# Designs tried in a protein design run: peptides against a protein of PDB entry 4AID. Part 29

Target 1, 242 residues: chain A of PDB entry 4AID
Amino acid sequence: FDIKRKTIEWGGKTLVLETGRIARQADGAVLATMGETVVLATAVFAKSQKPGQDFFPLTVNYQEKTFAAGKIPGGFFKREGRPSEKETLVSRLIDRPIRPLFVKGFKNEVQVVVTVLQHDLENDPDILGMVAASAALCLSGAPFMGPIGAARVGWVDGAYVLNPTLDEMKESKMDLVVAGTADAVMMVESEIQELSEEIVLGGVNFAHQQMQAVIDAIIDLAEHAAKEPFAFEPEDTDAIKA

## One batch from the design tools (peptide; made by RFdiffusion4, then SolubleMPNN)

Design b1_p10_7_s4 (from b1_p10_7, 5 letters changed)
Fold by OpenDDE base, seed 2:
Structure b1_p10_7_s4 (fold): chain B 242 residues (1-242), chain A 10 residues (1-10)
Amino acid sequence: as target 1 above (242 residues)
Amino acid sequence: SAKVEKMLSL
């Protein structure tokens, strides 16, 4: 098995990005670990556009499987068949920053699936899922202009905290999730408790700076494990105006 | 490949 692994220290935790062990039928597949939280991201894309496809058919599905739910706070017996509110939210958090990064005119079906395999009760799988999805897309050969990084920022005892634990988040006055490329912030989602705009903007900047190490780690993994890019030529939209 | 590097460096 050709297993490639990148390991970095990130926010005082070990982040591991691994490919080549599981989900080999996907175009890209990444097993990401932070602490003892483990997610599998898979990216699959169609090699042709459906006839009459008028929009970009990207689907992102974040799932907390029932076998992991015994270690997930609030992971009571989800009736199989509908995403929870959390799963719906995290699916959107992953979708929002990646959707704009696909090459314009690409309308092949893309499916990103993030599955929580293990939860340590400290590290939330959402950030790890965003990172893993980005990495899986970069490995896939899809015309995706990533990577994205992601970070959660807390505000605890008058300081920024990178990826606070679930327990540290109880004391945090900020839940700030940021996703971006090396050059740009693509998405911000924030819940704040009576903080100044200056602190929030500083948190966005802090997140964007701290995610660079993750972006670099995805690039390094992709250099060793990415598939050849899918040959996509956008139809000349100028030919439809004639 | 130089194409992968170019896509990841954009």
Scores: peptide ipSAE 0.006, ipTM 0.481, DockQ to the pose 0.626
Fold by OpenDDE base, seed 4:
Structure b1_p10_7_s4 (fold): chain B 242 residues (1-242), chain A 10 residues (1-10)
Amino acid sequence: as target 1 above (242 residues)
Amino acid sequence: SAKVEKMLSL
């Protein structure tokens, strides 16, 4: 097995991005680990557009599997078949920043699946899932203008905290999730308790700065393990409107 | 590398 691995220190935790062991049938597949939280992201894309496809058919599915539920709070009550509220929200958090980064006119089906394999009860698999999904897309050969990074920012004892633990989040006055490229913030989601706009904007900037190491790690992994880019020529839509 | 630069330069 040709296993490629990138390891970085990120927010005082070891982030590991691995490819080449699992899900080799996907276009891209990344096993991401932070602490003892482990996620598998897979990206698959159709090699042709469906006849009459008028929109970009991206599907993102974040899932916390029952075998991981022994460590996932409330996992025993997940009836197979319906996404939990968390799974629905995290699927949207992953979708929002990646959707704009596909090449305009690309209307082939894309499926991103993020599966939580292990949870340590400290490191939330949502941020790890966002990072893994970005990495899987960059490895896939899909016409994706990533990578994105992602970060959660807390506000604890008058300071920003990168990717606070679930216990630190109880003391946090901010739950700020940011995703972006090297150059741009693509998505912000925030729950805030009586903080100034200045602190929140500072949190967005902090997140964007801190995610650069993750973006660089995905780029390095992709340089060593990405598939050949899918040959896609966008239809020159400017020639039909003149 | 030139391949990643091509993905970022589209």
Scores: peptide ipSAE 0.006, ipTM 0.484, DockQ to the pose 0.755
Fold by OpenDDE base, seed 3:
Structure b1_p10_7_s4 (fold): chain B 242 residues (1-242), chain A 10 residues (1-10)
Amino acid sequence: as target 1 above (242 residues)
Amino acid sequence: SAKVEKMLSL
C-alpha cells in the first residue's frame, strides 16, 4: 500500500487527507477526517466523450450511508434510491464551485461521489465532503483547475468561528458556507440572522483566508500522489466559426 | 510529476 497522508491543524481541529488505502479503482480517491467525522470522496471520469454529447456531464452525489446511520441524525432506514433533502443540498454545495473549474470544452462524463463513513455529531460532513471532493479531483488527472477550499463561518459571541460545531451553530447568527480557489471565491451560501453587510462580507473574507491552508494541503498531497494529467486538448471551437 | 505541479500551481 502506497499511502500518502497530509495532516494540518485547521480551526483548532486536525484535518487529515489520505489517499492510497481505499477505492484504488477510482481515478482519484481521498479519505478525509476531521474530529471523528470521516468521508470518502471518489472521482471517476470517462476517457472519451460520448457521441453527440453537447453539455458537460458532471454528476455529484453526496451520500450518508446506512452503516453510518447510528451516528447520523435522522438515520432511520433510508430506502436505497432517493437522496434525502440534506444529501441533495450537499451534492449541490459540492457541484456549484467545482463545475466552472473544468477546462472549457471537456465533455467526458465525470462522477464525484462523497460518502459519509462516520459522523461525530460535532463536525458537519458537508465542508469535509467539499474538501475531499476537491482533493479527489486534483489526484484524478481530470482537467480540473482546482483545488478548491471550503469553510463554514459562524458568528458566535460577536466573533467569527471557523467550522463551528453543530452545537455552536445553534448559538450562531450566521451560517456562511464559502468555497473558492487560492485567488477567487467561487460560491457563497448563507443563512443570516439580522447581521450587517459588513459582518457578512468580513465572514466571506475570513472563510477565503482560512481555506488557504486546505488548498495548500491538497496541493502538497497532489504533488506526492496525483496521477499523470489526462491528455486533453480542447477543440479549437473558434476555427469552426470562420 | 512537473505537469501535475504546474496544473495545481496555476
Scores: peptide ipSAE 0.006, ipTM 0.486, DockQ to the pose 0.533
Fold by OpenDDE base, seed 5:
Structure b1_p10_7_s4 (fold): chain B 242 residues (1-242), chain A 10 residues (1-10)
Amino acid sequence: as target 1 above (242 residues)
Amino acid sequence: SAKVEKMLSL
């Protein structure tokens, strides 16, 4: 097995991105770990467009599998097949920032699956899932203009906190999820308790700054483990020169 | 982005 691993310190936690051990049949596959929270992201894409395909068929599926629920309080046997509200939300959080980064005119089917393998009850798998999905896409050879980074920002004791623990989030006046590229913010999702617009905008900027280390880690992993880019020439539409 | 262009050229 050719296993590539990138490890960084991020928000006082060790982030590990690993490829080449699991899901080798996918176009891209990344095992991401932060603390004892572990996610597997897989990216697969069709090598041809379906006849008459008029839209970009991207599907993102975030899943908290029941075997991970052995560590998750209240992880009773969820019936296989219906996403929880959280799984639906996180699937959208991953979808939103990545969808616009595919090369215009690319209408091959793309499937991103993020599976929570372990949860430590401190580190939320959602941010880790966003990072892992970005990394898996960058490794896949799909015409994806990533990576994206992602970060959660809290506001605790009058300061920004990067990726607050689930316990720190109880004291946080802000749940701000940001995703972006090296150059741009692509998505903001926020729940805010009585904070000024200045603090919120400062949180977006803080998130975007802090995610650069993750973006650089994904690039470094991709330089060593990415597949050859899929030969796709966009039709003569203004190529997003990102 | 120059970084993104680099990744597409890898």
Scores: peptide ipSAE 0.008, ipTM 0.492, DockQ to the pose 0.211; fails the geometry check

Design b1_p10_8_s1 (from b1_p10_8, 5 letters changed)
Fold by OpenDDE base, seed 5:
Parts: structure tokens; C-alpha cells; sequence
Structure b1_p10_8_s1 (fold): chain B 242 residues (1-242), chain A 10 residues (1-10)
């Protein structure tokens, strides 16, 4: 098995990005771990466009499925059902920042699946899922102009907290999720309790700064493990305006 | 990023 792993310290926690052990059938697959929370992201893309495809068919599916097989003592398992509100929201959180980063004119089907394999009840798998999805896309060879990083920012005791635990979030006056590239913020989602716009904007900047380590980690992993880029030439959109 | 692009597509 050609297993490649990148490990970084991130917000006082160890982030591990691993590829080559699981889901080898995918174009890209990343096992991401933070604390004892574990997610698997897979990226698959069609090698041709469907006849008559007029839009970019990106599907993102985040799922918190109970895999009964991975009981580390202390893991919580949620039963199978209709996508929860959380699963729907997190799927959108992943979709929003990645969708605009595909090469214009690419209309091949892309499927990103993020599966929560383990949850430690401290580290929310949503941010980890965003990071893993970004990494999986970067490994896939798809014409994706990533990576994105992601971060959650809390405001606890008058300070920014990177990726607060679920317990810290109870005391947080802010739930700010940011995703971006090295150069730009791509998405902000925020729930705020009685905070100034200045604190919120500072939180966005803090998130964007803190996610650079993740972006760099994804790049390093991809330099070693990415598939060859899919040969895609965008149609000259200037020729359609003539 | 352009840096990532350059290395994957270069």
C-alpha cells in the first residue's frame, strides 16, 4: 500500500491527512483525522461530459453515518435515516466554496462524498469534512483550482478560538465558518450573539490566516499523491460572444 | 492556487 500522510498541528490539535489506504477506486480519497474525529472524503469525476449537459453537475454529500464496525470506546453512532438538517447544511458548506473553483466550462459530473467514520464528541466533523473534501479534489486530477482551507472560529472569553470544541462552542458568542483559498475568502457562514461587526470581520481574517497551514498541508500531500491532471481545455468562451 | 496549478499542470 502506498500510504501518504501529512500531519500538522492546527489550533492545538493534530490534523492528519492520509491517502492510499481506503477508497482507491475514487479519483481522490482522503482520510482526515482531528482528535478522534475521523472523516473519509472521496472525489469522483466523469471523464466525459454527458450529451446536453448545460450546467456543472457537482454533487456534495456529507453523511454522519454510524459505521458500527469502528467502535473505539467513547465513539457516538447516529442511526441511518433521511439526511439530517446538519448533513444538508454541511453538504452546502462544502459545496459553496468548491463550486466556483472548478475550471469554467467543465461540465463533467463531480461527486464529493464525505463520510464521518468516527466522532469524538469534541471535534465537529464539518470543518474536517471541508478540509478532507478539498484534499480529495486536489488528489483527484479534476480541474479544481483549490485547495480550499476551512476553519471554525469561536469567541470565548473575549478571544478568538480556532475550531472550538463542542463544549467550548456552548460558551462561544460566535459560530463562524470560513472557507477560502490561499488568496481569497470564498465562503462565510456565521451565527453571532451580540458581537460587533469588527469582531466578526476580525474572525474572518483570523480564520483565513489559520487555514493557510491546512492549505499548505493539502498542497504538500497533493505534490506527493495527486493523480495526473485530467486533460481538460475549456472551450474558448470568447468565441461564443463573436 | 496558481502555485498548486503550476505544479500539477506543469
Amino acid sequence: as target 1 above (242 residues)
Amino acid sequence: SERFKKRLYA
Scores: peptide ipSAE 0.021, ipTM 0.664, DockQ to the pose 0.195
Fold by OpenDDE base, seed 1:
Formats: structure tokens, C-alpha cells, sequence
Structure b1_p10_8_s1 (fold): chain B 242 residues (1-242), chain A 10 residues (1-10)
């Protein structure tokens, strides 16, 4: 197996991005690890457009399956059921920043699946899932203008904290999730407790700065492991306006 | 980044 791995130190934690071991049938597949939290992201895209397809059919599915149930509080066998509220929210957090980065006119079906394999109860798999999904898309050959990075920022004891643990988040006055490219912030979600706009804006900037190391790590991994780009030429829609 | 876009699509 040709296994490619990128390891970086990120917010005082080791982030590992690995490809080539699991889910080889996907167009892109990344195993991402931070602490003892582990996620698998897969990207699959159709090689043709369906007849009459008028919208971009992107599906993002984040799943915290019971395989991680050894440490997840409330280890009820969630049957093959509807996604939880968390799974639905995180699926949207992944979808929002990636959707606008596909080449205009690309209407082939794309499926991104993020599966939590392990949870350490310290590192939330949502940010890790965003990073892994970005990496999987960059490896896939899909016409995706990524990578994106992502970060969570807390405000604890008058300072910014990158990717606070679940315990640190209890003391945090801010839950700020940011996703972006090297050049731009693409998405912000925030829950704020009595903080100034200046602190919040500073948090967005801090997140965007801190995610650059992740973006660079995804680029380095893709340089060594990406598939050939899918040959896609958008139909010249300007010819229909004449 | 421009560098990544350039490798995938140049």
C-alpha cells in the first residue's frame, strides 16, 4: 500500500492526515487524527452529469457512529436512524464553505462522508471532520478550488484558545468556528457570551491565521497523493445569452 | 491557494 502521511503540530496538538490505507475505492479518502479523536473522510464524485441536472448535487454527511461508543456519553446504539442534531449541524458546517469552491457549471453528483471512528472526549471531531473533508476533496481529482482550513476559537481567561478541549469550552466565553481558504474567510459560526465585537473579529483573524498550517499540510499531502484532475470544461453558458 | 489551484488546474 502506498500510504502518504502529513504530520504537523497545531495548537499544541499533533494533527495527522493519512491517505492510502482505508477506503481506496473512494476518489479521495483521508484518515485524520488529533489526540485520540479519529475521523475518516471520503469524497466520491460522478464522472458524468445526469440528464436535466439543473443544480449542483453536493451531499455532505457527517456521522458519529457507535464505533466510537467506548467513550461517547450516552452510548445508546443509535440505530440506522435519522442524523442527530449535532450530525446535521456539522454536516452543514462542512457543506457551507466547500459548496462555493466547486468550479461553476460542475453538476456531477458529489458525496462527502465524514465518519467519526474514535472520540477522545477532549478533541471535538467537527473541526477535524472539516479538515479531513477538505483534504479528501483535494485528493479526489474533483474540480474543487480548495483546500479549506477550519478552526475553533475559544476565549478563556482573557485569551484566545485554538481548538479548546471540551473541558476548556465549559469556561470559554466564545465558541467561534471559522472556515476559509488561504486567501479568504468562507464561513463563520459563533456563540458569544458578553464579548466585544473587537474580541470576536480578533478571533476570526486568529482562526484564519492558525488554519494556514492546516491548509499547507493539505497542499503538501495532495502534492504527493492527489489523483489526476478530472477533465471538466464548463459548458459556455454565455453562448445561450446571445 | 494559488499554488494549489495552479497544480490541479494548470
Amino acid sequence: as target 1 above (242 residues)
Amino acid sequence: SERFKKRLYA
Scores: peptide ipSAE 0.019, ipTM 0.658, DockQ to the pose 0.203
Fold by OpenDDE base, seed 4:
Formats: structure tokens, C-alpha cells, sequence
Structure b1_p10_8_s1 (fold): chain B 242 residues (1-242), chain A 10 residues (1-10)
């Protein structure tokens, strides 16, 4: 197997992005690890548009499968078939920042699947899933103007905390999820308890700063492992400058 | 990122 791996220290934890071992049938596939939380992101895209396709058919599916459920909080017997509330939410968290980064006019079907393989009960697989999905898309050859990074920011003891553990989050006055490119914030989702706008804005900036290392790691991985870019000419040159 | 786009599509 031609395994490519990028490892960085990120928020006091080791982030590993790996490709080439698993899901090689996908256009892009990344195994991402932080602590003992492990996710597999796959990106697959159609090589042609469906006749009459008038919208961009992006589907994002985040899944916490039962094989990981022994370590997933609330992972009682998820009856096969219906996404949990968490799975639905995280699928949207991944979708929101990536959707606008596809080249305008690209209407080929794209499927991103993030599967939680292991959960350590400390590191939430959602942020890791966002990072892995971004990396998988960058490796795929799809006309994706990523990467995105993502970060969760907490506010604990009067300080920003990057990717707080599930236990640290209980003491946090902020659950701030940010996703962005190198140049721009693309998505903010926040639950905040009695914090000033200044602290929240500072949290967004902190997140955006801290995700740069992840963005750079994805770029480095893609430089060594990305497929050839899919030959796609946008109809409109007013594509978002990445 | 422009840098990533430039590497893939330039």
C-alpha cells in the first residue's frame, strides 16, 4: 500500500491524517485520528452530470456506526436506518462550509461519508470528521476549493480552549464550532452562556488561527497523495477565489 | 485556498 501520512500537534493532541490504506475505491479517503478517536472520511464524485441536473447534488453523511458504539456516548442500539440527531447535526456541520467551495457550475453528484470507527470518550469525532472530510475532498480530484479547517473552541476558566474534551466542555461557557479556509471563516455554530460579543468574536478568530495548521497539513498531504484534478471548466469564471 | 487551487488547477 502506498500509505501517506501527515502528523501534527494540534491543541496539545496528535492529529494524524492518513490515506492509501483504506477505502481506495473512493475518489478520496482519509483516516483521521485524534487521541484514540478515529474517523474514516470518503469522498466520491460522479464523472458526469445527470441529464437535467439543475442543482449541485452534494450529500454528506456522518455516521457513528454500532461497531464504534461501545465507546460512543449515548451509543445504545441505534436501530439501523435512521440517523441520530447528532449524526444529522454533524452531517450539516460538514456540509455547510464545504458546499460553497465547489467550483460554480459543478453539478456532478458528490458523496461525502464520514464514519466514526473509534471514539475515545474525550475527543469528539465531529471536528475530526470535518477535517477528514476536507482532506478526503482535497485528495479526490473533485473541483473543491478547499481545504477547510475546523475547530471547536471552549471558554474555560477565562481562556479559550482548542477542541476541549467532552469533560472540559461541561465546564465551558462556550461551544463554538468554526470552519474556514486559510483566508476566510465559512461557518460558525455556537452555543454560548452569558459571554460578551468580544469574547465570542475572539473565539472565532482563535479558531481560525488554530485551524491553519490543519489546513496546512491537508495541503501537505494532498501535495503527495491527491489524484489528478478532475478536468472541469467552470461555466462562470466568477468562481469564489480560494 | 488560492494556494491549493493554484497547485491543483494552475
Amino acid sequence: as target 1 above (242 residues)
Amino acid sequence: SERFKKRLYA
Scores: peptide ipSAE 0.022, ipTM 0.629, DockQ to the pose 0.199; fails the geometry check
Fold by OpenDDE base, seed 3:
Structure b1_p10_8_s1 (fold): chain B 242 residues (1-242), chain A 10 residues (1-10)
Amino acid sequence: as target 1 above (242 residues)
Amino acid sequence: SERFKKRLYA
């Protein structure tokens, strides 16, 4: 098996991105680990457009599978079939920053699936899921203009904290999730308790700076493990309006 | 990144 791995220290935690062991049938597949939280991201895309497809059919599914039956706090055993509120929210958090990064005119079906395999009760799998999804897309050969990085920023004891633990988040006055490319912030989602706009903007900048190491790690992994780019020529949409 | 763009679409 050609297993490729990238390991970095990120916010005082070890981030591991691995490909080549699991889900080889996917176009891209990444096993991502931070602390003892583990997620599998898979990216699959259709090699042709469906007849009459008029929109970009991207589906993102984040799933917290209760395989770790012993250690997922707040795992409401929801009935088989509907995403939890958390799963729906995190699926959107992943979708929002990646959707704009596909080549304009690409309308082949794309499915991103993020599965939580393990949860350490300290590191939230959502940020890890965003990173893993980005990496899986970069490996897939899909016309994706990523990678994105992602970071959560807390405000604890008058300081920014990168990817606060679930316990640190209880003391945090900010839950700021940022996703972006190397050059741009693509998405901000924030819950803030009585903080100035200056602190929040500083948090966005802090997140964007801290995610560069993750972006670089995904690029390094992709340089070694990415499939050949899918041959896609965007339709010259300017020629049809003439 | 520009490097990634260049490799995927160059």
Scores: peptide ipSAE 0.019, ipTM 0.641, DockQ to the pose 0.205

Design b1_p10_8_s2 (from b1_p10_8, 4 letters changed)
Fold by OpenDDE base, seed 5:
Structure b1_p10_8_s2 (fold): chain B 242 residues (1-242), chain A 10 residues (1-10)
Amino acid sequence: as target 1 above (242 residues)
Amino acid sequence: SAALRARLNA
């Protein structure tokens, strides 16, 4: 099996992006690992548009499946439950920054599935899931104008912390999730406790700077492992000049 | 990005 792997140091942790071992039937599939947290992202897209499709049919599904329950305390077998509040939130966090990056006029069905395979109880799989989803889309050949990077920023002891642990987050006055491209911030989601706007804006800038290493890692992985770009001509040629 | 596509088509 041709397995491609990119490894970087990111926020004092090893980030691994791997493709070619699992989910080969997907258009793109990436195993992402940070610490002992492991996620699988898969991207699948239809090769044709449905007749009468008026909107871009993107579905993002993040799942913290109970297969990780061997290490997650209290994770007994709910095989068929509604998405948790967390799963619903993280699905939206992944959806928001990627949706605008599809080529205008592309209305083929796209499904992104992020599955938490392992959780170390230190590294939250949400950021890792965003990164993995971005990578899977870049590998897929879909008309996606990514990659995106993502980062969580905390404010602990008067400093920014990149991807704080779950324990560090208890002491953090900020939970700031940022996603963006090399050139732009695409999404900000924040919970803030009594911090100035200056600190928050500085956190967004810090996140955007720190995610560039991830963007570059996804590009490097894609240069070695991406499928051929899907032949898609957008109806509006004027939008391609960006 | 258009740059990623350009690199993948090169």
Scores: peptide ipSAE 0.019, ipTM 0.661, DockQ to the pose 0.190
Fold by OpenDDE base, seed 2:
Structure b1_p10_8_s2 (fold): chain B 242 residues (1-242), chain A 10 residues (1-10)
Amino acid sequence: as target 1 above (242 residues)
Amino acid sequence: SAALRARLNA
């Protein structure tokens, strides 16, 4: 096993990104851990385009599979159920920032699957899932112009809190999820209780600043563990100002 | 590869 791991301190918690132990059949696979919350992200992409494919066929599936009964909020969701509302929402949170970062004209099927393996009841697996998905794509060799970082920002006792715990979020006046590249905010999702626009904009900036450490960690992991880039030449090469 | 670095730094 060629196991590669990156560990950083992030918001007062240890973030671990690991590859090479699990899901080796995927193009990219990352086990991400924060506290005792653990997610597996896998990225798989087709090596050819389907005949007549007119759109980019990206599928993102976030799933909170009950591997261990009783440690995931919401109990025994049966393997065969329709995605929960949460799973659907988090799948969209992951999809939104990554979709525009694929090279224009790439229409090979891409599947990103994020599976919650463990939940500590403190650290929400959604942010961790976004980070893991980004890392898995960067490792895959797919023509993905990531990484993205992600962060949740709370507003507790008149201060920004990076990735508040589920308990801290009860006291938070803001649930702000941000995803972005090193240079740009790609996605904002927010629930806000009577806060000024200034505080919210400050929260976006805070999130974008705090996610840089995650972006750097993904880059470092990818430098060591990424597959060779898939040779993709779009027909309209003139449009790739890379 | 240089191509990987270019993609990750773009």
Scores: peptide ipSAE 0.017, ipTM 0.641, DockQ to the pose 0.956
Fold by OpenDDE base, seed 4:
Structure b1_p10_8_s2 (fold): chain B 242 residues (1-242), chain A 10 residues (1-10)
Amino acid sequence: as target 1 above (242 residues)
Amino acid sequence: SAALRARLNA
């Protein structure tokens, strides 16, 4: 196995991004670890467009599998086959920031699958899943203009907290999820308890600043492990409307 | 490749 690994300290936790050991049949695959939470992101894309494809067919599927549920309370009752509310929400959280970053006119099928392999009950797999999905896409060779970073921001005792634990989140007046590129915020999702707009905007800025280390880590991993870019030339649709 | 760097730095 040619295993490539990037390790950074991020919010007082060790983030590990690894490729080359698992899911080698995918176009991109990243095993991401923070604390004892472990996710596998895979990216697969079709090498051709389907006939008559009129929209970009991106599918994102976040899954918390039952074998991880030995550590996830309530995981035993997840009937196989229907996403939970959380899985549906997190799939959308991953989809929203990545969808705009595909090259315009690319209409090949793309499937991103994020699988929670382990949960430590402290570090939420959603942020880790967003990071892993970004990394997997960057490794895949798909015409994806990432990476994105992601961060959760809490507001605890009058301060911003990067990626609060599940226990710290009980005391947080803010659940702010931000995703973005190096240059731009692409997505904000927030649940706020009576905080000023100034604090919320400060939280977005804090998140965007803190995710730069993750973006840089994905770039470094991709420089050493990415597949060759898929040769895609968008049809100049401007020439046919003239 | 230069194309990979362009994609990752865009």
Scores: peptide ipSAE 0.016, ipTM 0.642, DockQ to the pose 0.955
Fold by OpenDDE base, seed 1:
Structure b1_p10_8_s2 (fold): chain B 242 residues (1-242), chain A 10 residues (1-10)
Amino acid sequence: as target 1 above (242 residues)
Amino acid sequence: SAALRARLNA
């Protein structure tokens, strides 16, 4: 097996991005690990547009499959069924920053699936899922102008905390999720308890700075493991108006 | 490839 792996230290934790072991039938596939939390992201895209397709058909699906029958609190086998509220929210968190980064006029079907394989109850799989989805798209050859990075920022004891644990988040006055490229913030989602705008803006800047190491790690992985870019030329929609 | 690097740095 030709397995490519990138490992970095990130917020005092080891982040591992791996490709080439599983899901080889996908255009891109990444196993991402932080602590004992493990996610699989897969990206698949159609090689042609459907007749009459007028919008970009991107689907993002985040799933917390209870593979670990013993470590996920509330270990009910949620039957194959409707996504939970969390799964729906995280699917949107992944969708929002990646959707604008596809080449304008690309209307081939794209499916991103993020599956939580393991959860350690310390490291939330949502941020890890965003990173893994970005990496899988970069590996796929799809016309995606990523990578994105992502980070969660807490405010604990008067300081910023990168990717706080679920226990640290109980003491946090801020839940700030940021996603962006090397050059731009693409998405902010925040829940804030009585903090100044200055602290919040400082949190966005802190997140964007801290995600650069992840962006660089995705680039390094993609340089060694990405498929050749899909040959896509947008139809000159301006030529039909002349 | 140069095309991949251009895409990843755009």
Scores: peptide ipSAE 0.019, ipTM 0.674, DockQ to the pose 0.900

